Peptides against a protein of PDB entry 8RAJ. Designs and how they scored, part 22

Target 1, 54 residues: chain A of PDB entry 8RAJ
Amino acid sequence: LPAENEDPDKAVVDLHRSPPKTKDPDLTPSGIIAKVKAGDMTQETARELLLAMR

## One batch from the design tools (peptide; aimed at target 1 Q43)

Design b2_p25_1_s3 (made by RFdiffusion4, then SolubleMPNN; its pose is not in this set)
Fold by OpenDDE base, seed 4:
Structure b2_p25_1_s3 (fold): chain B 54 residues (1-54), chain A 25 residues (1-25)
Amino acid sequence: as target 1 above (54 residues)
Amino acid sequence: SEMEELERLAREIERRREEEARRLA
């Protein structure tokens, strides 16, 4: 009987969500707001990025 | 709204960047 060791791939929920690598080094504050309005960015991520630009 | 607060924050950052750029030019 082959014991299929189903290693439970524990989806390590990487709780260290790497800050979204904004591929656009030229992301302006207006560009951040536009992405939030388009649904391409969360308000929380936008807040963090804006505060980092302060 | 929370969105209006983000828009206020964005406008304030843009204004500061423009003022700094004008002082260095």
Scores: peptide ipSAE 0.616, ipTM 0.904, DockQ to the pose 0.896
OpenDDE base, seeds 1, 2, 3, 5: peptide ipSAE 0.607, 0.608, 0.611, 0.607; ipTM 0.904, 0.903, 0.903, 0.902

Design b2_p25_1_s4 (made by RFdiffusion4, then SolubleMPNN; its pose is not in this set)
Fold by OpenDDE base, seed 5:
Structure b2_p25_1_s4 (fold): chain B 54 residues (1-54), chain A 25 residues (1-25)
Amino acid sequence: as target 1 above (54 residues)
Amino acid sequence: SSMKELEELAREIEEEKRKEEEELE
């Protein structure tokens, strides 16, 4: 049986996948810290967001 | 460490929010 080369590069980027409603998840304190650790947020921005939640 | 200060602040806020939620039940 010919192995159909399913080209793995057809990540069908479903361009019609509505961008996940990023409900800007009201970044939980834990979510903010996780973003800083991932390099997706600065420590300064994280501090400002956390202080605004207090 | 600036990161430890952020983690402490995050924990304080998360604990405060949890207490507010528990008081509303």
Scores: peptide ipSAE 0.575, ipTM 0.876, DockQ to the pose 0.683
OpenDDE base, seeds 1, 2, 3, 4: peptide ipSAE 0.561, 0.574, 0.561, 0.560; ipTM 0.873, 0.875, 0.873, 0.873

Design b2_p25_2_s1 (made by RFdiffusion4, then SolubleMPNN; its pose is not in this set)
Fold by OpenDDE base, seed 3:
Structure b2_p25_2_s1 (fold): chain B 54 residues (1-54), chain A 25 residues (1-25)
Amino acid sequence: as target 1 above (54 residues)
Amino acid sequence: MEAARRAREEAERLAELEALALEVP
């Protein structure tokens, strides 16, 4: 059975993938408020985040 | 009676957070 040449060069993890510029839309003031309204964030954590952005 | 008080307190705190979010540039 022919061993299919798995090209070893496809395992180059692109370490130069610029970290996605996650402007996490979820960390905008509006996104924080939306998470609190959804119950996905505490009001305390939201207050701390909003104060840190000020 | 208690559920209505809790809902008011939660709504007031949410309004404070909404006001704070509007102060962020």
Scores: peptide ipSAE 0.550, ipTM 0.878, DockQ to the pose 0.588
OpenDDE base, seeds 1, 2, 4, 5: peptide ipSAE 0.539, 0.536, 0.533, 0.546; ipTM 0.875, 0.875, 0.873, 0.875

Design b2_p25_2_s3 (made by RFdiffusion4, then SolubleMPNN; its pose is not in this set)
Fold by OpenDDE base, seed 1:
Structure b2_p25_2_s3 (fold): chain B 54 residues (1-54), chain A 25 residues (1-25)
Amino acid sequence: as target 1 above (54 residues)
Amino acid sequence: DLERLLEERRRRELEELERLALTVP
């Protein structure tokens, strides 16, 4: 029985998994609030951004 | 308790930011 040649090229572990581009944290009002809740943004910076978008 | 007062302040300030965010189109 011929052993089916398992193509050895399917095991290129993409070691260049680009770090999931931290989605440019959507400078949407909701995205800003989500960052503040996560502790990734100060309330002051969030206030300034939201006021600049108004 | 000072910690509780700081947490309450932080929560109120966050609720104000949430209200502000709702005013942005």
Scores: peptide ipSAE 0.587, ipTM 0.892, DockQ to the pose 0.563
OpenDDE base, seeds 2, 3, 4, 5: peptide ipSAE 0.585, 0.587, 0.584, 0.583; ipTM 0.891, 0.892, 0.891, 0.890

Design b2_p25_2_s4 (made by RFdiffusion4, then SolubleMPNN; its pose is not in this set)
Fold by OpenDDE base, seed 2:
Structure b2_p25_2_s4 (fold): chain B 54 residues (1-54), chain A 25 residues (1-25)
Amino acid sequence: as target 1 above (54 residues)
Amino acid sequence: SAAAAAEARRRRELEELERLALEVP
């Protein structure tokens, strides 16, 4: 039976994916408003976040 | 239009959030 050489090297789990550099410009008051305008955040969530930052 | 009234409400609520965002230091 010929052993099919399935190359085991194609499961490179990239364990070196740097954590997303969450300099989240998205957590500033202006970034929150921008997300609401884009439809990426609800007005309710934005209100809660802005009140928590006050 | 009911759609235009809903858009005008969302815009007013957004203007209120913009005011709140200006009160955050």
Scores: peptide ipSAE 0.583, ipTM 0.890, DockQ to the pose 0.651
OpenDDE base, seeds 1, 3, 4, 5: peptide ipSAE 0.566, 0.581, 0.565, 0.567; ipTM 0.888, 0.890, 0.887, 0.889

Design b2_p25_3_s1 (made by RFdiffusion4, then SolubleMPNN; its pose is not in this set)
Fold by OpenDDE base, seed 5:
Structure b2_p25_3_s1 (fold): chain B 54 residues (1-54), chain A 25 residues (1-25)
Amino acid sequence: as target 1 above (54 residues)
Amino acid sequence: MEAERALEELDEMERREREARRRAE
């Protein structure tokens, strides 16, 4: 069975580090909401990230 | 999507979850 490469770059967003100015599509407001909907991010973590982007 | 619009969508999700919990009690 081919091991599906689970992309190990689930960037653990360290909330104590300045909001990444990175063009990471996963850290856009839309990407954050998508992660919450997928169950990959808590609503609390999403709120903190989005507040830091405002 | 802007951060403000994403916060509104998050608030709506949280509201729906709280309403679902109150209906399950």
Scores: peptide ipSAE 0.603, ipTM 0.893, DockQ to the pose 0.603
OpenDDE base, seeds 1, 2, 3, 4: peptide ipSAE 0.598, 0.597, 0.597, 0.603; ipTM 0.893, 0.893, 0.893, 0.892

Design b2_p25_3_s2 (made by RFdiffusion4, then SolubleMPNN; its pose is not in this set)
Fold by OpenDDE base, seed 5:
Parts: structure tokens; C-alpha cells; sequence
Structure b2_p25_3_s2 (fold): chain B 54 residues (1-54), chain A 25 residues (1-25)
């Protein structure tokens, strides 16, 4: 069975790190919501990140 | 803003999860 390459760049969002000024598509508001929908991020973590981006 | 629209989507997701939990109790 071909091992599907799970893309290992699950950027662990460190909540204690200043929001990366990098255009990481995974750290956009839409990317955060996509991670929550995928079960890769908690709703609480998503709320904290989105509040910091407001 | 895009962040505000995402917070509104998150609020909908949280409310849907809450309603699902309340229906299982």
C-alpha cells in the first residue's frame, strides 16, 4: 500500500509565540477555521488566535 | 474583517456542538 505522505508540516501553533508575520496559509482566519473543521485545532485555540488577529 | 467573519463561523460551530451535547444528555 503506498504510504500517503502525510505532509509533516503540521505547524504546531504555539499560542505563546507572537502570531507569525509569515503568510502561512494555515494561520489565516480561513486556515484556522479549516483546521478546526478537520479536527486539527480546538475551538478554544482557534478563538484565541482569531481574537489576536482582530 | 476576515477575522470577525471567522469568529462568527466559530460561534456557529460552538453553538452546533453545544446543541448536539444537550440532545445526548
Amino acid sequence: as target 1 above (54 residues)
Amino acid sequence: SEAERALEELDRMEEEERRRKELLE
Scores: peptide ipSAE 0.595, ipTM 0.888, DockQ to the pose 0.689
OpenDDE base, seeds 1, 2, 3, 4: peptide ipSAE 0.595, 0.595, 0.595, 0.595; ipTM 0.887, 0.888, 0.887, 0.887

Design b2_p25_3_s3 (made by RFdiffusion4, then SolubleMPNN; its pose is not in this set)
Fold by OpenDDE base, seed 5:
Structure b2_p25_3_s3 (fold): chain B 54 residues (1-54), chain A 25 residues (1-25)
Amino acid sequence: as target 1 above (54 residues)
Amino acid sequence: MEAEEALRELDEMEEEEERRREELE
């Protein structure tokens, strides 16, 4: 069975960088909430990102 | 979803987690 290498390293949002104005679906408000629900993001990190997007 | 709507959904998740913690103490 080929192990699909899901690179886990692409999901680490550097909080010290202004949220990229990129159409990254993972950095949308809905994408942030989806990551929190999946356990892939902390509520604290999600709050900081969402506050910076307001 | 707007950022303000996502913040409300996050607050609701935090309040649910807090209630579950208080029920286990």
Scores: peptide ipSAE 0.588, ipTM 0.878, DockQ to the pose 0.627
OpenDDE base, seeds 1, 2, 3, 4: peptide ipSAE 0.588, 0.587, 0.587, 0.588; ipTM 0.877, 0.877, 0.877, 0.876

Design b2_p25_3_s4 (made by RFdiffusion4, then SolubleMPNN; its pose is not in this set)
Fold by OpenDDE base, seed 5:
Structure b2_p25_3_s4 (fold): chain B 54 residues (1-54), chain A 25 residues (1-25)
Amino acid sequence: as target 1 above (54 residues)
Amino acid sequence: MEAEKALEELDRMEEEERRKEEEEE
């Protein structure tokens, strides 16, 4: 069976990088909430990102 | 979704998690 290498390393948002002005769907407010619901992001990390976007 | 609405959704998720933890004790 091919182990699909789902690279978990692409979901680590570097909190020390200025809030990405990038059209990355994963870094939208909706994308952040979707990652928390999936277990791919902590609520704490999500709160910090969302506060930096306000 | 706006950041403010996402914070309100996060607050609801945190409250639901806390309530589940308190119901398991």
Scores: peptide ipSAE 0.579, ipTM 0.872, DockQ to the pose 0.591
OpenDDE base, seeds 1, 2, 3, 4: peptide ipSAE 0.578, 0.578, 0.578, 0.578; ipTM 0.871, 0.871, 0.871, 0.870

Design b2_p25_4_s1 (made by RFdiffusion4, then SolubleMPNN; its pose is not in this set)
Fold by OpenDDE base, seed 2:
Structure b2_p25_4_s1 (fold): chain B 54 residues (1-54), chain A 25 residues (1-25)
Amino acid sequence: as target 1 above (54 residues)
Amino acid sequence: KDKEILEKLKKKKEEERKREELKRL
């Protein structure tokens, strides 16, 4: 039986992979721009949000 | 509607910042 050499580097990469920062997709600059393009937000409201996130 | 969305998003972003700060202690 071939010993499945589970690549020890994959286990180390998984332990050091900072949990994907679950950035609320609606609170990302890209999510805000997507809401403006969809007509769900005004450009002014989007500008104020993007400025408040700096 | 835009003011309420703005306030909700600002609040969520502040809560996210506080959670990230607490994870660095």
Scores: peptide ipSAE 0.181, ipTM 0.691, DockQ to the pose 0.000
OpenDDE base, seeds 1, 3, 4, 5: peptide ipSAE 0.152, 0.154, 0.165, 0.145; ipTM 0.646, 0.654, 0.671, 0.641

Design b2_p25_4_s3 (made by RFdiffusion4, then SolubleMPNN; its pose is not in this set)
Fold by OpenDDE base, seed 4:
Structure b2_p25_4_s3 (fold): chain B 54 residues (1-54), chain A 25 residues (1-25)
Amino acid sequence: as target 1 above (54 residues)
Amino acid sequence: KDAEIDRKLEEKRREEEERRRKLEE
């Protein structure tokens, strides 16, 4: 079996790869506003979410 | 729908609190 020399340099797990910000696109200020406009979110809940993002 | 939003709000509050805690250490 050929030992594939996996270059140990490719095992640099980019620890600087910020964990994929699960930017829940729905939890962006724009996504919240879009949900309110669609009637999928209350204005009160949107206000709370937008305040928690400040 | 409100229960999903409340969960997401609580998750964000926890993430922000943890971030704040790490900045105070």
Scores: peptide ipSAE 0.154, ipTM 0.674, DockQ to the pose 0.000
OpenDDE base, seeds 1, 2, 3, 5: peptide ipSAE 0.139, 0.133, 0.134, 0.147; ipTM 0.665, 0.642, 0.652, 0.671

Design b2_p25_4_s4 (made by RFdiffusion4, then SolubleMPNN; its pose is not in this set)
Fold by OpenDDE base, seed 5:
Structure b2_p25_4_s4 (fold): chain B 54 residues (1-54), chain A 25 residues (1-25)
Amino acid sequence: as target 1 above (54 residues)
Amino acid sequence: RDEEILRKLEERRREEEERLRRLLE
C-alpha cells in the first residue's frame, strides 16, 4: 500500500483544528489572537474580550 | 511520526499560551 505521505504539518493542522465553527470563529481566543496578528484588532480590545471569557 | 506530531502540537500550544499571556498582561 503506498504509505500516503500525509504531510505531518497537515496532520498537525487537522488535530489542532479546534472543533468546527463556533458561529463566530472571530470570537474564539485563537480568532482574537489571529485578528491582533493581522492588525484587524487592537491588543487592548483583545485583552478585554479575553478577560470577559474567563 | 506520532512523536513529531506531538512535538508540533506542544510547540503550537506553548506559542498560543505565550501569546495569550502577553495579551492579558
Scores: peptide ipSAE 0.052, ipTM 0.469, DockQ to the pose 0.000
OpenDDE base, seeds 1, 2, 3, 4: peptide ipSAE 0.041, 0.045, 0.040, 0.046; ipTM 0.461, 0.471, 0.464, 0.480

Design b2_p25_5_s1 (made by RFdiffusion4, then SolubleMPNN; its pose is not in this set)
Fold by OpenDDE base, seed 2:
Structure b2_p25_5_s1 (fold): chain B 54 residues (1-54), chain A 25 residues (1-25)
Amino acid sequence: as target 1 above (54 residues)
Amino acid sequence: DEERRREEERRRMEELEELAREAEE
């Protein structure tokens, strides 16, 4: 079987790629407020999360 | 009183929206 010359240039794992800021859009201050308004989060839980983000 | 409960809920949402703004700064 011919060795698939996997182009070594595609394997540059950019170690300087800032870890995707998985700002879970769901855990942003705006995302928390959106969840409360949707009924997917309690006001109490939202308050605790928002206070911990200060 | 249902009106009082809706007012308290609205006030709590306003306080959360303030906390959310402060956490985004």
Scores: peptide ipSAE 0.591, ipTM 0.896, DockQ to the pose 0.561
OpenDDE base, seeds 1, 3, 4, 5: peptide ipSAE 0.576, 0.576, 0.574, 0.576; ipTM 0.892, 0.892, 0.890, 0.892

Design b2_p25_5_s2 (made by RFdiffusion4, then SolubleMPNN; its pose is not in this set)
Fold by OpenDDE base, seed 3:
Structure b2_p25_5_s2 (fold): chain B 54 residues (1-54), chain A 25 residues (1-25)
Amino acid sequence: as target 1 above (54 residues)
Amino acid sequence: SAEEEEKRRREEMEELERLAREAEE
């Protein structure tokens, strides 16, 4: 899937290419919420990530 | 309206915060 959130300086979270490494502080549930609040992630991508962690 | 859009964004953020809590359990 097209990476909807390319931070050019941070690993493209491709949900289909790499399982979310739960060890990445940027991919914790709290880290996802922090990125959305910062404007670094869309609400749609955050929702998909959080649902995949369930 | 801008108020309805802000309300929607708030409700969506509250849903995400709930999903984040459920994913931390």
Scores: peptide ipSAE 0.583, ipTM 0.888, DockQ to the pose 0.606
OpenDDE base, seeds 1, 2, 4, 5: peptide ipSAE 0.577, 0.577, 0.581, 0.578; ipTM 0.887, 0.887, 0.887, 0.888

Design b2_p25_5_s3 (made by RFdiffusion4, then SolubleMPNN; its pose is not in this set)
Fold by OpenDDE base, seed 1:
Structure b2_p25_5_s3 (fold): chain B 54 residues (1-54), chain A 25 residues (1-25)
Amino acid sequence: as target 1 above (54 residues)
Amino acid sequence: SAAAERARREREMAELEELAREAEE
């Protein structure tokens, strides 16, 4: 059985942890918006992340 | 209405785009 590659690079952004200052392009403000538009992130999660970056 | 739900989602996306701009400044 191919192991479902749970892509380990899906850093589970622990919403309770300050977003790591990772150079993850997916954690930039623009990257967050792109994930929401793709359906890969909820609007609620995106709002919390963007407010934490302010 | 499916049109009303789309319009809500579009407004919420516009608010997120504003927050994203403020977080890039």
Scores: peptide ipSAE 0.579, ipTM 0.895, DockQ to the pose 0.624
OpenDDE base, seeds 2, 3, 4, 5: peptide ipSAE 0.594, 0.577, 0.576, 0.578; ipTM 0.898, 0.895, 0.894, 0.894; seed 2 fails the geometry check

Design b2_p25_5_s4 (made by RFdiffusion4, then SolubleMPNN; its pose is not in this set)
Fold by OpenDDE base, seed 2:
Structure b2_p25_5_s4 (fold): chain B 54 residues (1-54), chain A 25 residues (1-25)
Amino acid sequence: as target 1 above (54 residues)
Amino acid sequence: MERRREEEERRRMEELEELAREAEE
């Protein structure tokens, strides 16, 4: 069943192009922390995101 | 060696959780 290509990179690549829309639950501060804890996001990427939301 | 890496990873997570709280205010 091909369903494991949630490229975590698509959410991350869009962040260099668009400020995180507060509408994407995956890009909320809490959602970012949840992805890091799940291993779906690097700490470096999460830091850049959280700093850009500030 | 392992304990120091785990402590550094934990400190970085604590810093991210602080940044996340500041971004939610």
Scores: peptide ipSAE 0.577, ipTM 0.891, DockQ to the pose 0.633
OpenDDE base, seeds 1, 3, 4, 5: peptide ipSAE 0.570, 0.575, 0.574, 0.575; ipTM 0.891, 0.892, 0.891, 0.891

Design b2_p25_6 (made by RFdiffusion4)
Pose (drawn by RFdiffusion4):
Order: structure tokens, then sequence, then C-alpha cells
Structure b2_p25_6 (pose): chain A 54 residues (1-54), chain P 25 residues (1-25)
């Protein structure tokens, strides 16, 4: 509900910003398997990263 | 590299084996 909303002319275009990055661009396959074994990553995401490194 | 490719293939095979084992359980 638009109680005390912003102007109707589409002012203040500075919202919807994403959070900072929390990823590394390069890893060892052994490190991928270790992340799964530690429960810190899913087999889905781990397999996706290995398909990009093979 | 060739070595890193082989290691990645081995790691994919290990994930597949782990998935099969979890399905059997």
Amino acid sequence: as target 1 above (54 residues)
Amino acid sequence: SEEKEEEAEEALEELDEMEEEAEEE
C-alpha cells in the first residue's frame, strides 16, 4: 500500500541494487569435492563448476 | 591444462557415484 510513497514522475532511481560478490573465479576439483564433503555446497552447484573446469 | 582436465573428470565420476549410492539408500 503506497502510504507516503515517492513522487509519481519516476523520481529517485537508485534502488534495487545487488549485494557484493562472494565467489572465487578459479578452484581445484579437489576443492570442489571437499566443499561437498564438508556440506558447504550442493552436488548440483559442484557439478556445474566442474563442467566449467574440465 | 591436461592434468586439471583429468582431475575434473575424476571428480565428476566421484559425484556420480555418490549420487547413485544416495539413490540406493

Design b2_p25_6_s1 (made by RFdiffusion4, then SolubleMPNN; from b2_p25_6, 10 letters changed)
Fold by OpenDDE base, seed 3:
Structure b2_p25_6_s1 (fold): chain B 54 residues (1-54), chain A 25 residues (1-25)
Amino acid sequence: as target 1 above (54 residues)
Amino acid sequence: SEERKRQAEKALEELDRMEEEEKRR
C-alpha cells in the first residue's frame, strides 16, 4: 500500500495561528535557547517568542 | 525591561549562529 504522502502543504503554519500562548510567563530568553538546544522547541517558534520580548 | 530586550537580542544572535552551524553540516 503506498504510504499516503501527507501533503507538505498541510503543514501550512497558519500565520493566523494566534501566537503560541506561552503558558509559561517565566520563559526567559535563556530558557528559550535551552529548549531549542534540547530539541523541545523549533528555531522558528523561538524567534517569534524572542521578537515578542523586544 | 531594557535588560530583557538586550537578553532577547543576544538570544536571537545565538539562534542565527545555530542556524549557520546547522547549514554548514
Scores: peptide ipSAE 0.610, ipTM 0.912, DockQ to the pose 0.661
OpenDDE base, seeds 1, 2, 4, 5: peptide ipSAE 0.610, 0.609, 0.607, 0.608; ipTM 0.912, 0.912, 0.912, 0.912

Design b2_p25_6_s2 (made by RFdiffusion4, then SolubleMPNN; from b2_p25_6, 9 letters changed)
Fold by OpenDDE base, seed 4:
Structure b2_p25_6_s2 (fold): chain B 54 residues (1-54), chain A 25 residues (1-25)
Amino acid sequence: as target 1 above (54 residues)
Amino acid sequence: SAAKREAAERALEELDEMARRREEE
């Protein structure tokens, strides 16, 4: 099947699309708890971070 | 911030509840 008609001009990667601001999940108390629930953080590390915020 | 301290305290309580649930399994 002939590969004629992918318009190369429609692959304008809009370089002005601001990269999704991956807001680094601000180490908010809620963000810490969410990471623990996801298994991305240990309870010990979470406790240390939360104690430092108190 | 007082609000950040209070949120950290509540999150520590939630961690203690998660720890208790894991010891019951």
Scores: peptide ipSAE 0.607, ipTM 0.899, DockQ to the pose 0.619
OpenDDE base, seeds 1, 2, 3, 5: peptide ipSAE 0.590, 0.605, 0.606, 0.606; ipTM 0.897, 0.898, 0.898, 0.898

Design b2_p25_6_s3 (made by RFdiffusion4, then SolubleMPNN; from b2_p25_6, 10 letters changed)
Fold by OpenDDE base, seed 1:
Structure b2_p25_6_s3 (fold): chain B 54 residues (1-54), chain A 25 residues (1-25)
Amino acid sequence: as target 1 above (54 residues)
Amino acid sequence: SEKKKKEAEEALKELDEAERAAAAA
């Protein structure tokens, strides 16, 4: 079977476009802020999640 | 939920204040 050359350009999963995979669908706004304060989440990721909740 | 939207807006303000405080420190 011809190895379909998966164009490596399609594998550019824009890591910036994937919504942060919050494993916890139950993250509250307060829970997001708590993770940022704990250093477990970046401010950028937190901002994106909170904006998606609006 | 309107409640969650309001909580998210308040959390965004807190995040912005925390970012500003961290940048000023």
Scores: peptide ipSAE 0.551, ipTM 0.886, DockQ to the pose 0.736
OpenDDE base, seeds 2, 3, 4, 5: peptide ipSAE 0.540, 0.541, 0.550, 0.545; ipTM 0.884, 0.883, 0.886, 0.885

Design b2_p25_6_s4 (made by RFdiffusion4, then SolubleMPNN; from b2_p25_6, 14 letters changed)
Fold by OpenDDE base, seed 4:
Structure b2_p25_6_s4 (fold): chain B 54 residues (1-54), chain A 25 residues (1-25)
Amino acid sequence: as target 1 above (54 residues)
Amino acid sequence: SAARKQAAEAALAELDAEEAEKAAE
C-alpha cells in the first residue's frame, strides 16, 4: 500500500496551545483610534466597533 | 470591562470631534 505522504509540513497547529493571547492591540479603543489616525480604518468602521464595546 | 466601556466612550468623543473639524473645512 503506498504510504500516504503525510506531508510533514502540516504544522499540527497544536489546538491545545492556548491561542496566543494576541491582545490584538488593534481591537482596543486606543488601537482603533490609532488605526483611524494612520488611515488604516474608516471613522465609520471605528464608530461601529467602539459602539459595540460600550 | 468598565474600563473598556469608558475608553470606548472617550474614543467615540474623539471621533466626533474629528468629524466636526472636517465638516467645518
Scores: peptide ipSAE 0.563, ipTM 0.882, DockQ to the pose 0.661
OpenDDE base, seeds 1, 2, 3, 5: peptide ipSAE 0.553, 0.552, 0.562, 0.551; ipTM 0.881, 0.880, 0.881, 0.880

Design b2_p25_7 (made by RFdiffusion4)
Pose (drawn by RFdiffusion4):
Structure b2_p25_7 (pose): chain A 54 residues (1-54), chain P 25 residues (1-25)
Amino acid sequence: as target 1 above (54 residues)
Amino acid sequence: SAADLTPAEKAAQAEEALEELAEMP
């Protein structure tokens, strides 16, 4: 509900910003398996990263 | 580290790791 909403002319275009990056671009396969064994990553995401490194 | 691996070595290890991951519970 638009109580006390912004102007109707589409002012203040500075919203919807993403959070900072929390990823590394390069890893060892052993490190991928270690992340799964630690429960810190799913087999889905781990397999996706290994398919990019093979 | 990943920087200590050649492209061939890293690819081979990645293939082995995919096989190992397929066998995991």

Design b2_p25_7_s1 (made by RFdiffusion4, then SolubleMPNN; from b2_p25_7 with A2I A8E A12R Q13L A22D E23A)
Fold by OpenDDE base, seed 1:
Structure b2_p25_7_s1 (fold): chain B 54 residues (1-54), chain A 25 residues (1-25)
Amino acid sequence: as target 1 above (54 residues)
Amino acid sequence: SIADLTPEEKARLAEEALEELDAMP
């Protein structure tokens, strides 16, 4: 059986990290800040979410 | 619900929250 050369160059590093899909449609800006303060969200994720709300 | 906010109200609240986030250590 020919060894299928899995071309290692097809690690498409999806540099398009899908914006964090908050599955919570009721997530408010204040709710994002509360999650960061609680340690339930990173500051970076919070920034990305808040920027998308502008 | 956040869905009841106008886009402008949502944007304002997001900007205020960004200012609070940028002030966090």
Scores: peptide ipSAE 0.583, ipTM 0.895, DockQ to the pose 0.678
OpenDDE base, seeds 2, 3, 4, 5: peptide ipSAE 0.561, 0.562, 0.578, 0.568; ipTM 0.893, 0.894, 0.897, 0.895

Design b2_p25_7_s2 (made by RFdiffusion4, then SolubleMPNN; from b2_p25_7, 7 letters changed)
Fold by OpenDDE base, seed 4:
Structure b2_p25_7_s2 (fold): chain B 54 residues (1-54), chain A 25 residues (1-25)
Amino acid sequence: as target 1 above (54 residues)
Amino acid sequence: SISDLSPEEKAAAAEEALEELDRMP
């Protein structure tokens, strides 16, 4: 079976378009930091997400 | 699950993560 191409654009949390889905396990504080370290998230986006969780 | 953390525990983990982020180059 062809691997479903997960659209890489679906992993971009647009804070201006949708409220952060607090149910996504990838949006934990530790998951956010892991994405920044992996290069999958900018430090600025991470800062905005973490500030919204405080 | 994130849903198992209290709002206070989530806020504390967010603050710790902000401090980690401030230490990143």
Scores: peptide ipSAE 0.556, ipTM 0.873, DockQ to the pose 0.484
OpenDDE base, seeds 1, 2, 3, 5: peptide ipSAE 0.555, 0.555, 0.555, 0.555; ipTM 0.873, 0.873, 0.873, 0.873

Design b2_p25_7_s3 (made by RFdiffusion4, then SolubleMPNN; from b2_p25_7, 10 letters changed)
Fold by OpenDDE base, seed 2:
Structure b2_p25_7_s3 (fold): chain B 54 residues (1-54), chain A 25 residues (1-25)
Amino acid sequence: as target 1 above (54 residues)
Amino acid sequence: SISDLSPEEKAKLAEEALKILDAMP
């Protein structure tokens, strides 16, 4: 099975880039909170992402 | 799919998530 090397760098939401229409489940409000709780995202980054979704 | 959410629904979820985030230590 090809290990889908999901390039972890693709998870970097460039807030200055057009909101990637990426169906990235990690870019849901709930996914963002989950990443913060897991220590995979800073609160600051999470805040910026969530604000951009409003 | 999140893509099926209206911008308004997504905004509401984001606001709720911000409240959760603000409550985190």
Scores: peptide ipSAE 0.550, ipTM 0.876, DockQ to the pose 0.470
OpenDDE base, seeds 1, 3, 4, 5: peptide ipSAE 0.545, 0.545, 0.548, 0.546; ipTM 0.876, 0.876, 0.876, 0.878

Design b2_p25_8 (made by RFdiffusion4)
Pose (drawn by RFdiffusion4):
Structure b2_p25_8 (pose): chain A 54 residues (1-54), chain P 25 residues (1-25)
Amino acid sequence: as target 1 above (54 residues)
Amino acid sequence: EEEEEEEEEMEELEELAEEIEEERE
């Protein structure tokens, strides 16, 4: 509900920003398996990263 | 059944990681 909303002319275009990056671009396959064994990553995401490294 | 499937997927994931390491060596 637009109580005390911003101007109707589409002012203040500085919202919807993403959070900072929390990823590394390069890893060892052994490190991928270790992340799964530690419960810190799903087999889905781990397999996706290995398909990009093979 | 679900547990067997999860074990099979984990084994395949380990084999894939080993294959990548062998190719790099």

Design b2_p25_8_s1 (made by RFdiffusion4, then SolubleMPNN; from b2_p25_8, 11 letters changed)
Fold by OpenDDE base, seed 5:
Structure b2_p25_8_s1 (fold): chain B 54 residues (1-54), chain A 25 residues (1-25)
Amino acid sequence: as target 1 above (54 residues)
Amino acid sequence: AAEEERRRRLRELEELAEEIERARR
């Protein structure tokens, strides 16, 4: 029997945006900008990381 | 418009990064 129980609630997009997993303590401000330009980091994550360095 | 806004926000992040880098030297 095909399991007709794809629970539609498993699309809980965890809107609790986990803090950026890039807790690289060696990540420089320029390294953050480089990752954003490469598409490896969102602008929002970059802003949060930069503000945490202030 | 969306690309211009993306570029604006990127410049603001670059300026913030430069401020932080100057404060850490």
Scores: peptide ipSAE 0.638, ipTM 0.920, DockQ to the pose 0.779
OpenDDE base, seeds 1, 2, 3, 4: peptide ipSAE 0.637, 0.623, 0.633, 0.638; ipTM 0.920, 0.919, 0.920, 0.921

